# Peptides against a protein of PDB entry 1IK9, part 65

Target 1, 211 residues: chain A of PDB entry 1IK9
Amino acid sequence: MERKISRIHLVSEPSITHFLQVSWEKTLESGFVITLTDGHSAWTGTVSESEISQEADDMAMEKGKYVGELRKALLSGAGPADVYTFNFSKESCYFFFEKNLKDVSFRLGSFNLEKVENPAEVIRELICYCLDTIAENQAKNEHLQKENERLLRDWNDVQGRFEKCVSAKEALETDLYKRFILVLNEKKTKIRSLHNKLLNAAQEREKDIKQ
Target 2, 207 residues: chain A of PDB entry 1IK9 as posed
Amino acid sequence: MERKISRIHLVSEPSITHFLQVSWEKTLESGFVITLTDGHSAWTGTVSESEISQEADDMAMEKGKYVGELRKALLSADVYTFNFSKESAYFFFEKNLKDVSFRLGSFNLEKVENPAEVIRELIAYALDTIAENQAKNEHLQKENERLLRDWNDVQGRFEKAVSAKEALETDLYKRFILVLNEKKTKIRSLHNKLLNAAQEREKDIKQ
Target 3, 195 residues: chain B of PDB entry 1IK9 as posed
Amino acid sequence: MERKISRIHLVSEPSITHFLQVSWEKTLESGFVITLTDGHSAWTGTVSESEISQEADDMAMEKGKYVGELRKALLSVYTFNFSKESAYFFFEKNLKDVSFRLGSFNLEKVENPAEVIRELIAYALDTIAENQAKNEHLQKENERLLRDWNDVQGRFEKAVSAKEALETDLYKRFILVLNEKKTKIRSLHNKLLNA

## One batch from the design tools (peptide; made by RFdiffusion4, then SolubleMPNN)

Design b1_p12_8_s2 (from b1_p12_8 with T7V)
Fold by OpenDDE base, seed 2:
Structure b1_p12_8_s2 (fold): chain B 211 residues (1-211), chain C 211 residues (1-211), chain A 12 residues (1-12)
Amino acid sequence: as target 1 above (211 residues)
Amino acid sequence: as target 1 above (211 residues)
Amino acid sequence: PLSLPSVEEELS
C-alpha cells in the first residue's frame, strides 16, 4: 500500500488547515481510500476503480489523463495554491474538488465521505505514518551522506593517482630523452673519432706514396 | 527553535500511542516546551532552565549529564522500549517518567502539564511540522541522490582518464625504447663499418711495408 | 620501482 498525506485548505474553512490522506494499492487507478481530517474529526471514503473510470468517462477524459489529474490534485500537497480548490460539507460529508484554469473552473472529482467514529485513532495512525516516514527518510539521508563522503574520497584518490600518472609520464619522457641524447652523443663522438682516424690514415698513405 | 516529536506509551494507557513533542531554543538545557497528545486531547507544559537545574540538583546529578538523560528520554522516540517508562494522569495533568535500569528504577523528571483548550490546533500544527519535515528531508534526499550520481560520473571520468594515462605511459615507454634501439643500432652499425675500414687500411699498410 | 632496464646493459 502506498500513502500520501497533504495539507489542503477548504473553501468553507480557509483558516483551518485540513489534511488529505490518500492510500492506494500499486496504482491510484485501481482505486484509493481518501481520509480527510482537521485534527479533531476525520472523514473517510473509498473510491473504486469503477468510480474512477465512470468519472473519467463522464468528463470525456481518457482514464490515464484523468488519473494524472487526480494525482496532481490529491497527492501534490500544497501545489501552487490556486490550481485546485477543495470543498467539503461536514453536514453532507460531500467532498469535491475543482481544477481552476485561467478561463474555466471544472469539477475534477467528488466523494461521499463518512465521518469516522474514532477520529483519534485515524489521527494517531496518520502521525505514526509521518514519524515512520521521517525516520525512513533520515536513515536514507544518512546513508546517502555516507555514500557521498565515500565517493568524494574515492574521487580524490583517483584524481591524485591520475595527477601522479601524468607527472610520471612527463618525467619518464624527459628522462628517456635525456638518457638517449647522452648515449647518442657518445656514439656520434665515436663516429667522428673513427672518421678522423680514417682521414689521417689516408693522408699518411698519400704521403708514403709521394719518395 | 528546535523540535522533536516521538511516540510513547503511557503505563496507564499502553494500547494508545501518545505523541511527545519537545521544543527548545538552541539547547534543551535552556528549558523546553513539552506537549503530549493522544490525537484527541493535548497537554502542554513549559520546563524552565531553573527547574532543570533544580531537578538535576535534587537527583545529585551533574546538569549536563541530567540533560543528557532528558534528551535520551524525551527525544529518542521509541528507544528500546523498556528503558524509559512514561506516566501521565489525565486527571491531575501530572506527567512523569522513570529510567528503568536492571536493578533500579528512578524518576528522571516530572512535569505539571495543562490541558490545551484547542487540541485540534496543536494536532494540526504537529502534523504540519511532520509534513514540512518530510518535504525538507525529501528535498535533501533528492539533492544527495543527484550529488551521488554526479560524484559517480566524475569518478568514472577520472578513472577512465587514469587508465588511459597508464596505458599511454606504457605505450610511450615502449615506443621510445623501440625508436631508441633503432637509432642506436644504426650508430652501432656505422661504428662497426668504420672500425672494419680502419682494420683494412692497417692491413693494407702492413702489406705495402712487406712488399 | 620500474627498473628501467639500463640502456647501457642492452647496449653493451
Scores: peptide ipSAE 0.014, ipTM 0.842, DockQ to the pose 0.072
Fold by OpenDDE base, seed 3:
Structure b1_p12_8_s2 (fold): chain B 211 residues (1-211), chain C 211 residues (1-211), chain A 12 residues (1-12)
Amino acid sequence: as target 1 above (211 residues)
Amino acid sequence: as target 1 above (211 residues)
Amino acid sequence: PLSLPSVEEELS
């Protein structure tokens, strides 16, 4: 079961923050339970998949688009304050919400809620869920922070190895060239020495022919 | 102002989760406001720095150690269930808590609370704080996740460059040695050729002397 | 390609 709690303002009581809890199994499209509370009283209703489908059809809206609007209205809470308005009558227990566009407002959905006999239990459970969610998110934050610190260390280690590899490549090239030039110069010197010996031998032969 | 909300169980009402809010300025040692709620009623009290100091002195405990125990009791909530016990009388509005050790339990502190006239407002504000904390922690989680993904990409990029550098170093060494051997072999062949020319010239001179 | 100059070009 998934759950989302949102802060809303009712048109009838704009000075009093209300809390809208929506709970569902797997997808909001499969139906949901809605709970409204003012921190003293609570009201709950169940919305079936058939009701969601009927509301989409009545609106001539594609079901996936309608469910997308339900998610924005009911699960995002106080989005930009002006887009969704919430209305509730404590007398009729009728909850409805409207989408406000620039030139038109229309009812997006409506639900009959029932007053909860023990609102304190619902409120306690809601607070427990909030505290559990805080604890889970804090644990995730601490884990992600430690992982970031690990990844940063690992990056620094590889970066330092890379820089050493670059420097070692340049040093290797330089050393190999120096060694190569040394050995080449030795061979060049031997070639020159042998060439001079050949020239001297030829000059001696020319002297011996001239007696 | 800092705030912590914790779930607690009262010895008098062990089946009903209570919520303990503690709020303070900068440090718990400077004093704090305590609020207790059952989701229907709320009770609030203020504890001054002087009261905290007096309780530490009465316990013959060093103030920093005492404040450390207050933090564990009042801010960690349901730590291991057995270490701190909470008691509250709704009639006397007297709240006290005990530290339970293996062989001894002792009162760690006690406070007079006052019943809040409008508990719904306190409960709404408490829920608002929980929702705001959830939103802040979610935003931090999303940021840390994106940063982890960035660091992982950066690590993979440097790792790939490092591996290419290693392979390029090995290839460079191999190529330089191959080129070096080729040029050395050419110079060795020239040396051998010149040596053979010298031997032939010496043999011709020895024939001309015998003739 | 560092063609090392032939030893012949330096002996000429």
Scores: peptide ipSAE 0.015, ipTM 0.841, DockQ to the pose 0.120
Fold by OpenDDE base, seed 4:
Structure b1_p12_8_s2 (fold): chain B 211 residues (1-211), chain C 211 residues (1-211), chain A 12 residues (1-12)
Amino acid sequence: as target 1 above (211 residues)
Amino acid sequence: as target 1 above (211 residues)
Amino acid sequence: PLSLPSVEEELS
């Protein structure tokens, strides 16, 4: 089961933060349980897949688009606050919400809720879920932080090996060229020496032919 | 201000999860505000630095050690559940907690609380804090996840550059040796050719002298 | 290590 709790402001009670819990299985489209609380009273309703389909049909909206709007309204918390308006009558237990666009506001959905007999239990369960979510998120955060530190160490180690490899490549090239130049210069010197000996021998032979 | 909310079980109401909020400035030692709620009623008390010092003195415990025990009792949630026992009288508004060791249980501290006139406001504020903490932790987790993905990419990029550098070093060494061998062999061939010419010239001169 | 054969060994 998935669950999302959000803060909402009711048009009738704008000074009192309300909490909207939505609970569902796999997809919001398959229906959901909505719970509203002011921290004293609670109200709950079940919205079926058939009711979601009917509301989409009544709006002449494609079901996937309608569910997308439900997700934004009910799960995002008050998005940029002014887009969704929430209304609840405590007398009728009728909950409805509107989408406010620049030039047009329209009812997005409406649900009948029932007053919870034991609101304290619902509130305690809601707080428990929040505390569990905090603990899980903290554990994930600590894990990700440790992994981040590991990845940074591993990056630094490879970077340091790479820099050593670059330097070793340059040093190797320089050393090989130095050694090669030495050996080449020795061979060039020997070639020059042998050429001079050959020239001298030719000059001596030309002198011996000239008696 | 720092704040921690934990679940506790009261000895008098073991079936009802209570929530213990502790709020403090910088250090728990400087005093704290304690708030207890069952999701219907709330009780609050302020514990001063002087009261913390007095409780430490009454226990004949070093203040830093006592504050360390307060932190474990009040902030950890129920640690491994059996170590701390919480007691609260709704009639007297007296809150006390005990540390249970294997062979000895002792009172760790006691506080007078006051019943909150508007518990719904305290409960709403507590839920708001939980939701804010969830949102902050989610944002941190998303940030750390993105950073881990970045660090992993950066590691893969450097690793791939390192492998290319190793291969390029080996290829460079092989290429330089091949080129050097070619040039050296040319010089050696020239030296051998010059030596043979010198030997032939000497043999011809020795023939000319014998003739 | 491809020791360049000492230039002495190949003139030997």
Scores: peptide ipSAE 0.017, ipTM 0.842, DockQ to the pose 0.195; fails the geometry check
Fold by OpenDDE base, seed 5:
Structure b1_p12_8_s2 (fold): chain B 211 residues (1-211), chain C 211 residues (1-211), chain A 12 residues (1-12)
Amino acid sequence: as target 1 above (211 residues)
Amino acid sequence: as target 1 above (211 residues)
Amino acid sequence: PLSLPSVEEELS
């Protein structure tokens, strides 16, 4: 089961934060349980897949689009201010909500809720779920932080190896060229010496012919 | 102000999860506010730095060690099972807790609490704090996840540059040696050719002298 | 380390 808890403000009680819990299996379109609490009383209603389908048809809205609007209204928490307005009568247990657009407000949905006989149990379970979610998110944060620190070390290690490889490549090129020039200069000196010996031998032969 | 909420079980009501909120400024040793709730009623007490010091002295315990034990008892949440036992009388509003060791149980602390007149406000504020903490932890998780993905890309990029640098170094060394050998062989061929010319010139001169 | 062959020995 998936669950989302949101803060809402009722038009009838704007000074009192209410909490809207929505619970569902896999997808919101399959139906859901809605629970409303003010921290003292609780009210619950069950909405079936057939009721969601009927409400979408009554609104002349495609079911997937309607469920998409329900998801925004019921699961967003403190979404953008005033986009969704919530109404609840404690006397009739009638809950309804509206979407407020620039030039149009329209009822997005309504539910008959039932007053919970033991609101303390519902409130305790809601707080337990919040504390479990905090613990799970903290464990995930600690894991991600340790992984970030690992990835940063691994990055620094490969960066340092890369810089050493660049410097070693430049040093290798410089050393190879220096060695090459030395050996070439030795061969160039031997070639010059042999040419001078050939010139001297030719001059001596020209002297021997001139007797 | 720092805050921690924990689940506890009272010895008097073992079937009902209670919630223990502790709120303090900077350090628990400076004093704290303790709030207990069952989701219907709430009780609050204020513990001063002087009361913490007095209780540490009465226990013949060093203050920092005593505060360290208070932190484990009051802030650990569902710590190891049965290490801390909590007791509360709704009639006297007397709260006390014990540390259970293998061979010894001892009272670690006690507080006189006062019943809150508006428990719904305390419960709503507690749920609000849980929802804020969830939202903050979710935002931190999303940030850390995006940073992990960035660091992994940056690591792959520098690793790929490093591998290219290694291959380019090996290719450079191989190319420089090939070029060096070619030029050396050309110079070696010139030296051999010049030596042959010197030998031929010497043989011609020896023929001219015999002639 | 590829020892550069001493080109001197092949020319005596």
Scores: peptide ipSAE 0.015, ipTM 0.841, DockQ to the pose 0.083; fails the geometry check

Design b1_p12_8_s3 (from b1_p12_8, 5 letters changed)
Fold by OpenDDE base, seed 3:
Structure b1_p12_8_s3 (fold): chain B 211 residues (1-211), chain C 211 residues (1-211), chain A 12 residues (1-12)
Amino acid sequence: as target 1 above (211 residues)
Amino acid sequence: as target 1 above (211 residues)
Amino acid sequence: ELVLPSVDEELA
């Protein structure tokens, strides 16, 4: 079961924040339970998948689009743009909501609710759910924060190893060149020495021929 | 202003979850407002810094330790070990709580509350606070999740660069050794050639002397 | 390119 609580304002009672709880199984399209409360009274209704389908058909709206509008209206409350307007009659227990566009407002849906006999129980359960959600979200926040700190340490460690590797590569190249230059110079000196010995031997032979 | 809501169970009504809201400025030691609700009625009281100090003195407890116990009792509710027991009389509006240790229970504090005339407003405000806290925590969770994803990408990038640097260092060493061995072998061949020329010149000179 | 210094200066 999934649940969302949102604050709404009723057109009839704009100064009194109401709370709209919607509960569903897997998807809102499958039907939902709606609960309205003012913190003193509560009203509940069940909306079936068939009612959702019928309302979509009556609106000539594709079902997925209609459900998308229901999600925006019922699970988000009135957004900061007051795109959705909520109406409720405590006398008739009739709840309806409208989508307000620039030039047109239209009814998006309507439900008959029933007054809950024990509203305090519904309100307590609603508060419990909020507190549970807060606790879960806090635990998740703490976990994510610890993971961030871990990842940052791991990044710093590999970055430091990378910088050492770069420096070690440059140092290796420099050291290898120095060592090889020394060995090459020794070989060059031996070649020069042997060449001088050849020249001297040739000069001695030329002297021996000239007596 | 800081605020914490916790669920508690009253000894007189163990089947009915009550909600304990505590509100304070900066530190609980400076005093606090306590609100109790059952989702229908609400009761509120104010506890001053002087009352907290007096209660700590009466208990012969160091103030910081006493405030630490108040925090555990009033802000955490009954922990899973039922270390704290809450009592409330709706008739007298007297609220008290006890700390239960293995061999001793003692009163940790007591407050006179007043019945709120408009409990629905208090309940609505409490629910609003819960919903705001949920929204803030959700936004923080989403932010931390995105940061985790960023840090993970950054780690993968530097790790990949590090591995390439290691491989490039090994390849550099191998390539340098190969090149230098070639040059050294050429010089060794030249040395051998010059040595053979010297031996031949010496042998020719020895023949010319015997002739 | 690892330009090894040309050690083959021909001994002219």
Scores: peptide ipSAE 0.020, ipTM 0.847, DockQ to the pose 0.113; fails the geometry check
Fold by OpenDDE base, seed 2:
Structure b1_p12_8_s3 (fold): chain B 211 residues (1-211), chain C 211 residues (1-211), chain A 12 residues (1-12)
Amino acid sequence: as target 1 above (211 residues)
Amino acid sequence: as target 1 above (211 residues)
Amino acid sequence: ELVLPSVDEELA
C-alpha cells in the first residue's frame, strides 16, 4: 500500500495545520483512503474506483487527467501557489477541494468523511509511518553517500591511470624516436664509410692504370 | 535547535506506542526539552545543564559518559534489545528510564513532566517536523542520486578514454616498430650492397695483380 | 627492455 501525508490548510480553520493522509493500492485510480487530522480529531473516508470514475464523468474530464489532478491536489498538499483550496465541515464531515485557476475556480472533488472514534491510534500510526519513512530515507541517504564516495574513488583511480597512460604514451613515442635515430645514424655512418672506401678503391685503380 | 523523535513503549502502557521528542541546542549536555505524547495527550519537561550535571554526580558517572547514555536512551528509542525501559505516571507526570544490563538494572534518569494544555498543537508541530524532515531527506536523496548518475557517467567516460589510450599506446608501439624495421632493413640492404661492391673490387684488383 | 636488435642482425 502506498501512502502520502501532506499538510493542508482548511478555509474554515486557516490557523490550524491539518494533515491529509492518502493511502492507495498500486494506483490512485483504483481508489484510495483519505484521512484528515488536526492532531486531536481524525476523519476517514474511502473513495472507490467507481466514485473516481463518476467524478471524472461528472466533470467531463478524461479519467487519467482527473486522477492526475487528484494526485496534485491530495499528494502535494497546498503547494506555495495555493492552487488547491481545501474545505472541511466538522459538523457534516463533508470534505471538498477546489482548483483555483486565474479566472475560474472549480470543485475538483468531495468526500464524505467519518469521524474516527480513536483518533489517537490514527495519529500514532501516522507518526509511526513518518518515523519509518525518515529511517528508510536516512538509510537510503547513507547508502547513496557511500556509493558516491566509492564512485569518486573509482573515478580518481581511473583518471590517475589515464594520465599515467597518456604520459607513458608520449614517453614511449619520444624514447622510440630517440633510440631509432641513434640506430639510423649508426647505419648512415657505416654507409658513408663504405662509400668512401669504394671511392678510394676506384681512385687507386685509376692510379695503377696510369705507369 | 536539534531535535529527535523516537517511538517508545512505556512499562505501564506497553500496547500504546508513545513518542519521545528531545530537542536541544548544539549539545545534549547543555540541557534539553523532552516531550512525551501518546497521540492524544502530551507532556513536556525541560532538563537543565545543572540537572544533567547533578544526575551524573549522583550516579558517580563522568558527565560525558552520562550524556552518552542519555543520548542512547532518549534519541534511539527502545532499540531491539530493550536495553532502556521507559516508565511514566500520567498521575504524577513523573517520567523515568532505566538501563537494563544482564545482571543489573539502574535508573538512568528521571524527569518531572508537565501536561500540555494544547496537546494538538504539540502533535501538529511534531508531525510538521516529521514531514519537513521527510522532504529534506527526499531532496537529499534526489541530489545524491543525480550525483551518483553523474559520477557513473564521468567514470564511464574516463574508463573509455583510458581503454582508448591503452589501445593507442599499443598501436603506436607496433606501428613505430614496423616503420623502423622497414627503414632499418633498407639501410642493411644498402650496407650489404656496398660490402659486396668492395669485395668485388678487391677480387678484381687481386686478378689484375696476378695477371 | 626494448632490445633493439644488434646492428648486424636481420630484423625479421
Scores: peptide ipSAE 0.024, ipTM 0.849, DockQ to the pose 0.168; fails the geometry check
Fold by OpenDDE base, seed 5:
Structure b1_p12_8_s3 (fold): chain B 211 residues (1-211), chain C 211 residues (1-211), chain A 12 residues (1-12)
Amino acid sequence: as target 1 above (211 residues)
Amino acid sequence: as target 1 above (211 residues)
Amino acid sequence: ELVLPSVDEELA
């Protein structure tokens, strides 16, 4: 089961933060359980897949689009833009919410809720879920932090090896050139010496012919 | 202000999860506010730095060690080892807790609490804090995940550059040796040719003398 | 490109 808790403000009680819990299996379109609490009382309602389908049809909206709007309304909390307005009557247990657009407000959905006989149990379970979620997120954050530190070390190690490889390549090239220049100059000196010996031999032969 | 919420079980109500909120400024040793709730009622008490010091002295315990034990008891929740036992009387509003060791149990501390007149406000604020903590931890998690993905890309990029550098170094060495062998062989051929010319010139001169 | 000096040029 998936769950989301959001803080909402009711039009009837704008000074009192309420909490809207939505629980569902796999997809919100399969139906969900909605729970409303003010920290003292709780109200719950079950919405079936057939009710979601009927409401989408009554609104002349495609079911997937309607469920997409329900997901935004019920799971996002009071988004910073007051795009969703929530209404609840404790007397009738009728809950409804509206989408507020620039030029139009329309009812997005409504639910008949029932007052929970033991609200303390619902509130305790809600707090337990929050504490479990905090613990899970903390464990995940600690894992990601350690992995980040590992990746940073691995990056620095490869970077240092890369810089050493670049420098070693330049040093290799320079060393090879220096060694080859020495050997080539020795060969060149030997060629010059042999040419001078040939010139001297030719001059001696020319002297021997001139007797 | 720092805050921690823990789930605890009271010896008097072992089937009912209670929540223990502790709030403090910078360090727990400076004093703290303790709040207990069952999801319907709430009780609060303030513990001063002087009370913590007095309790440490009464226990013949060094203050820092005593505060270290308080931190484990009050902030860890019910650790998996039932090392801490919590007791509360709703009638007297007396809260006390014990540390259970293998061969000894001892009272670690006690507080006189007061019943909160508006428990719903305390419960709403507690749920708000949990939701804020969830949102902060989710944002941190998303940030760390994105940073991890960035570091992994950066590592792959440097690794690929390093591998190219290694291959380019080996290729450079091979290319330089091939080129230098060609040039050295040309010089060696020229030296051989000049030696043959000198030998021929010497043989011609020896013929001219015999002639 | 590594230009090797010609066989006839003096390598400096």
Scores: peptide ipSAE 0.020, ipTM 0.848, DockQ to the pose 0.131; fails the geometry check
Fold by OpenDDE base, seed 1:
Structure b1_p12_8_s3 (fold): chain B 211 residues (1-211), chain C 211 residues (1-211), chain A 12 residues (1-12)
Amino acid sequence: as target 1 above (211 residues)
Amino acid sequence: as target 1 above (211 residues)
Amino acid sequence: ELVLPSVDEELA
């Protein structure tokens, strides 16, 4: 089961932060449980896949688009621009929410809730879930931080090896050329010496022919 | 202000998870605010630096060690081994906690709390803090995840460059040697040809002298 | 150490 808790403000009680818990299996479209609390009272309702389909049909909205709007409204709260407005009657236990666009506001959905007999239990479980989520996220953060530090060390080590490899390649080329020049110069000197010996031998022969 | 919320179980109410909120400035030793809630009622007390010092003295414990035990007890809850036991009287509003060692259990500290008139407000603020902490930790997790993915790409890129550099160094050495061998063999062939010309010239001179 | 062959040895 997946769960999301968000803070919402009711139009009827804008000074009191309410909490909207939504719980679902795999996808919101398969139905969900909605719980509303003010930190003293709680109200819960179950919304079936058939009710979601009926609400989409009543609105003349494609089910996939409607579920997308439900996800935005119910799982993110009002958002920074009050795109969604929440209404609840404690007397009727009727919860409804509206989408506010520039030119048009319309009801997005409505649910009948039931007042919870033991709100303290629901509130305690909600706080427990928040604390568990904090602990899981902290453990994940610590793991990711240690992994980042490892990856950074590994990167620095490979970078240092790469720089040493580049320098070693340049040094190898320079050393090989220096050694080759020495050997080549010795061979050139030997060639020059042999040419001079041939020239001298030819000059001596030309002298011996001229008695 | 720093804050920590933990779940605790009271010896008097072991079936009901209570929540212990501790709030402090910089260090717990400078004093703290403690809030206890069962999700319906709340109790709050302020503990001063002087009270912490007095409790440490009454226990004949070094203040730094005592604050270290307070931090373990109050900020981590009971822990996995029930090292700390929590007691609260709703009638007297007296909160105390004990450290359980193998051979000895002792009272670690005690605080007088006051029943909060509007527990719903304290509970709402506590849930708000939990939701804010979840959002902050999620944002940090997303940042660290993106950074990990970046560092992994950067590592793979440098590793691939390093492997190419190693291969290029080996290829350079092989290519330079092949080129050097060709040039040296040409010089050796020229030296051999010049030696043969010198031998032939010497043999012709020896024939001309015998003639 | 890259031992270059001596001046008199044929580089094989």
Scores: peptide ipSAE 0.022, ipTM 0.849, DockQ to the pose 0.164; fails the geometry check

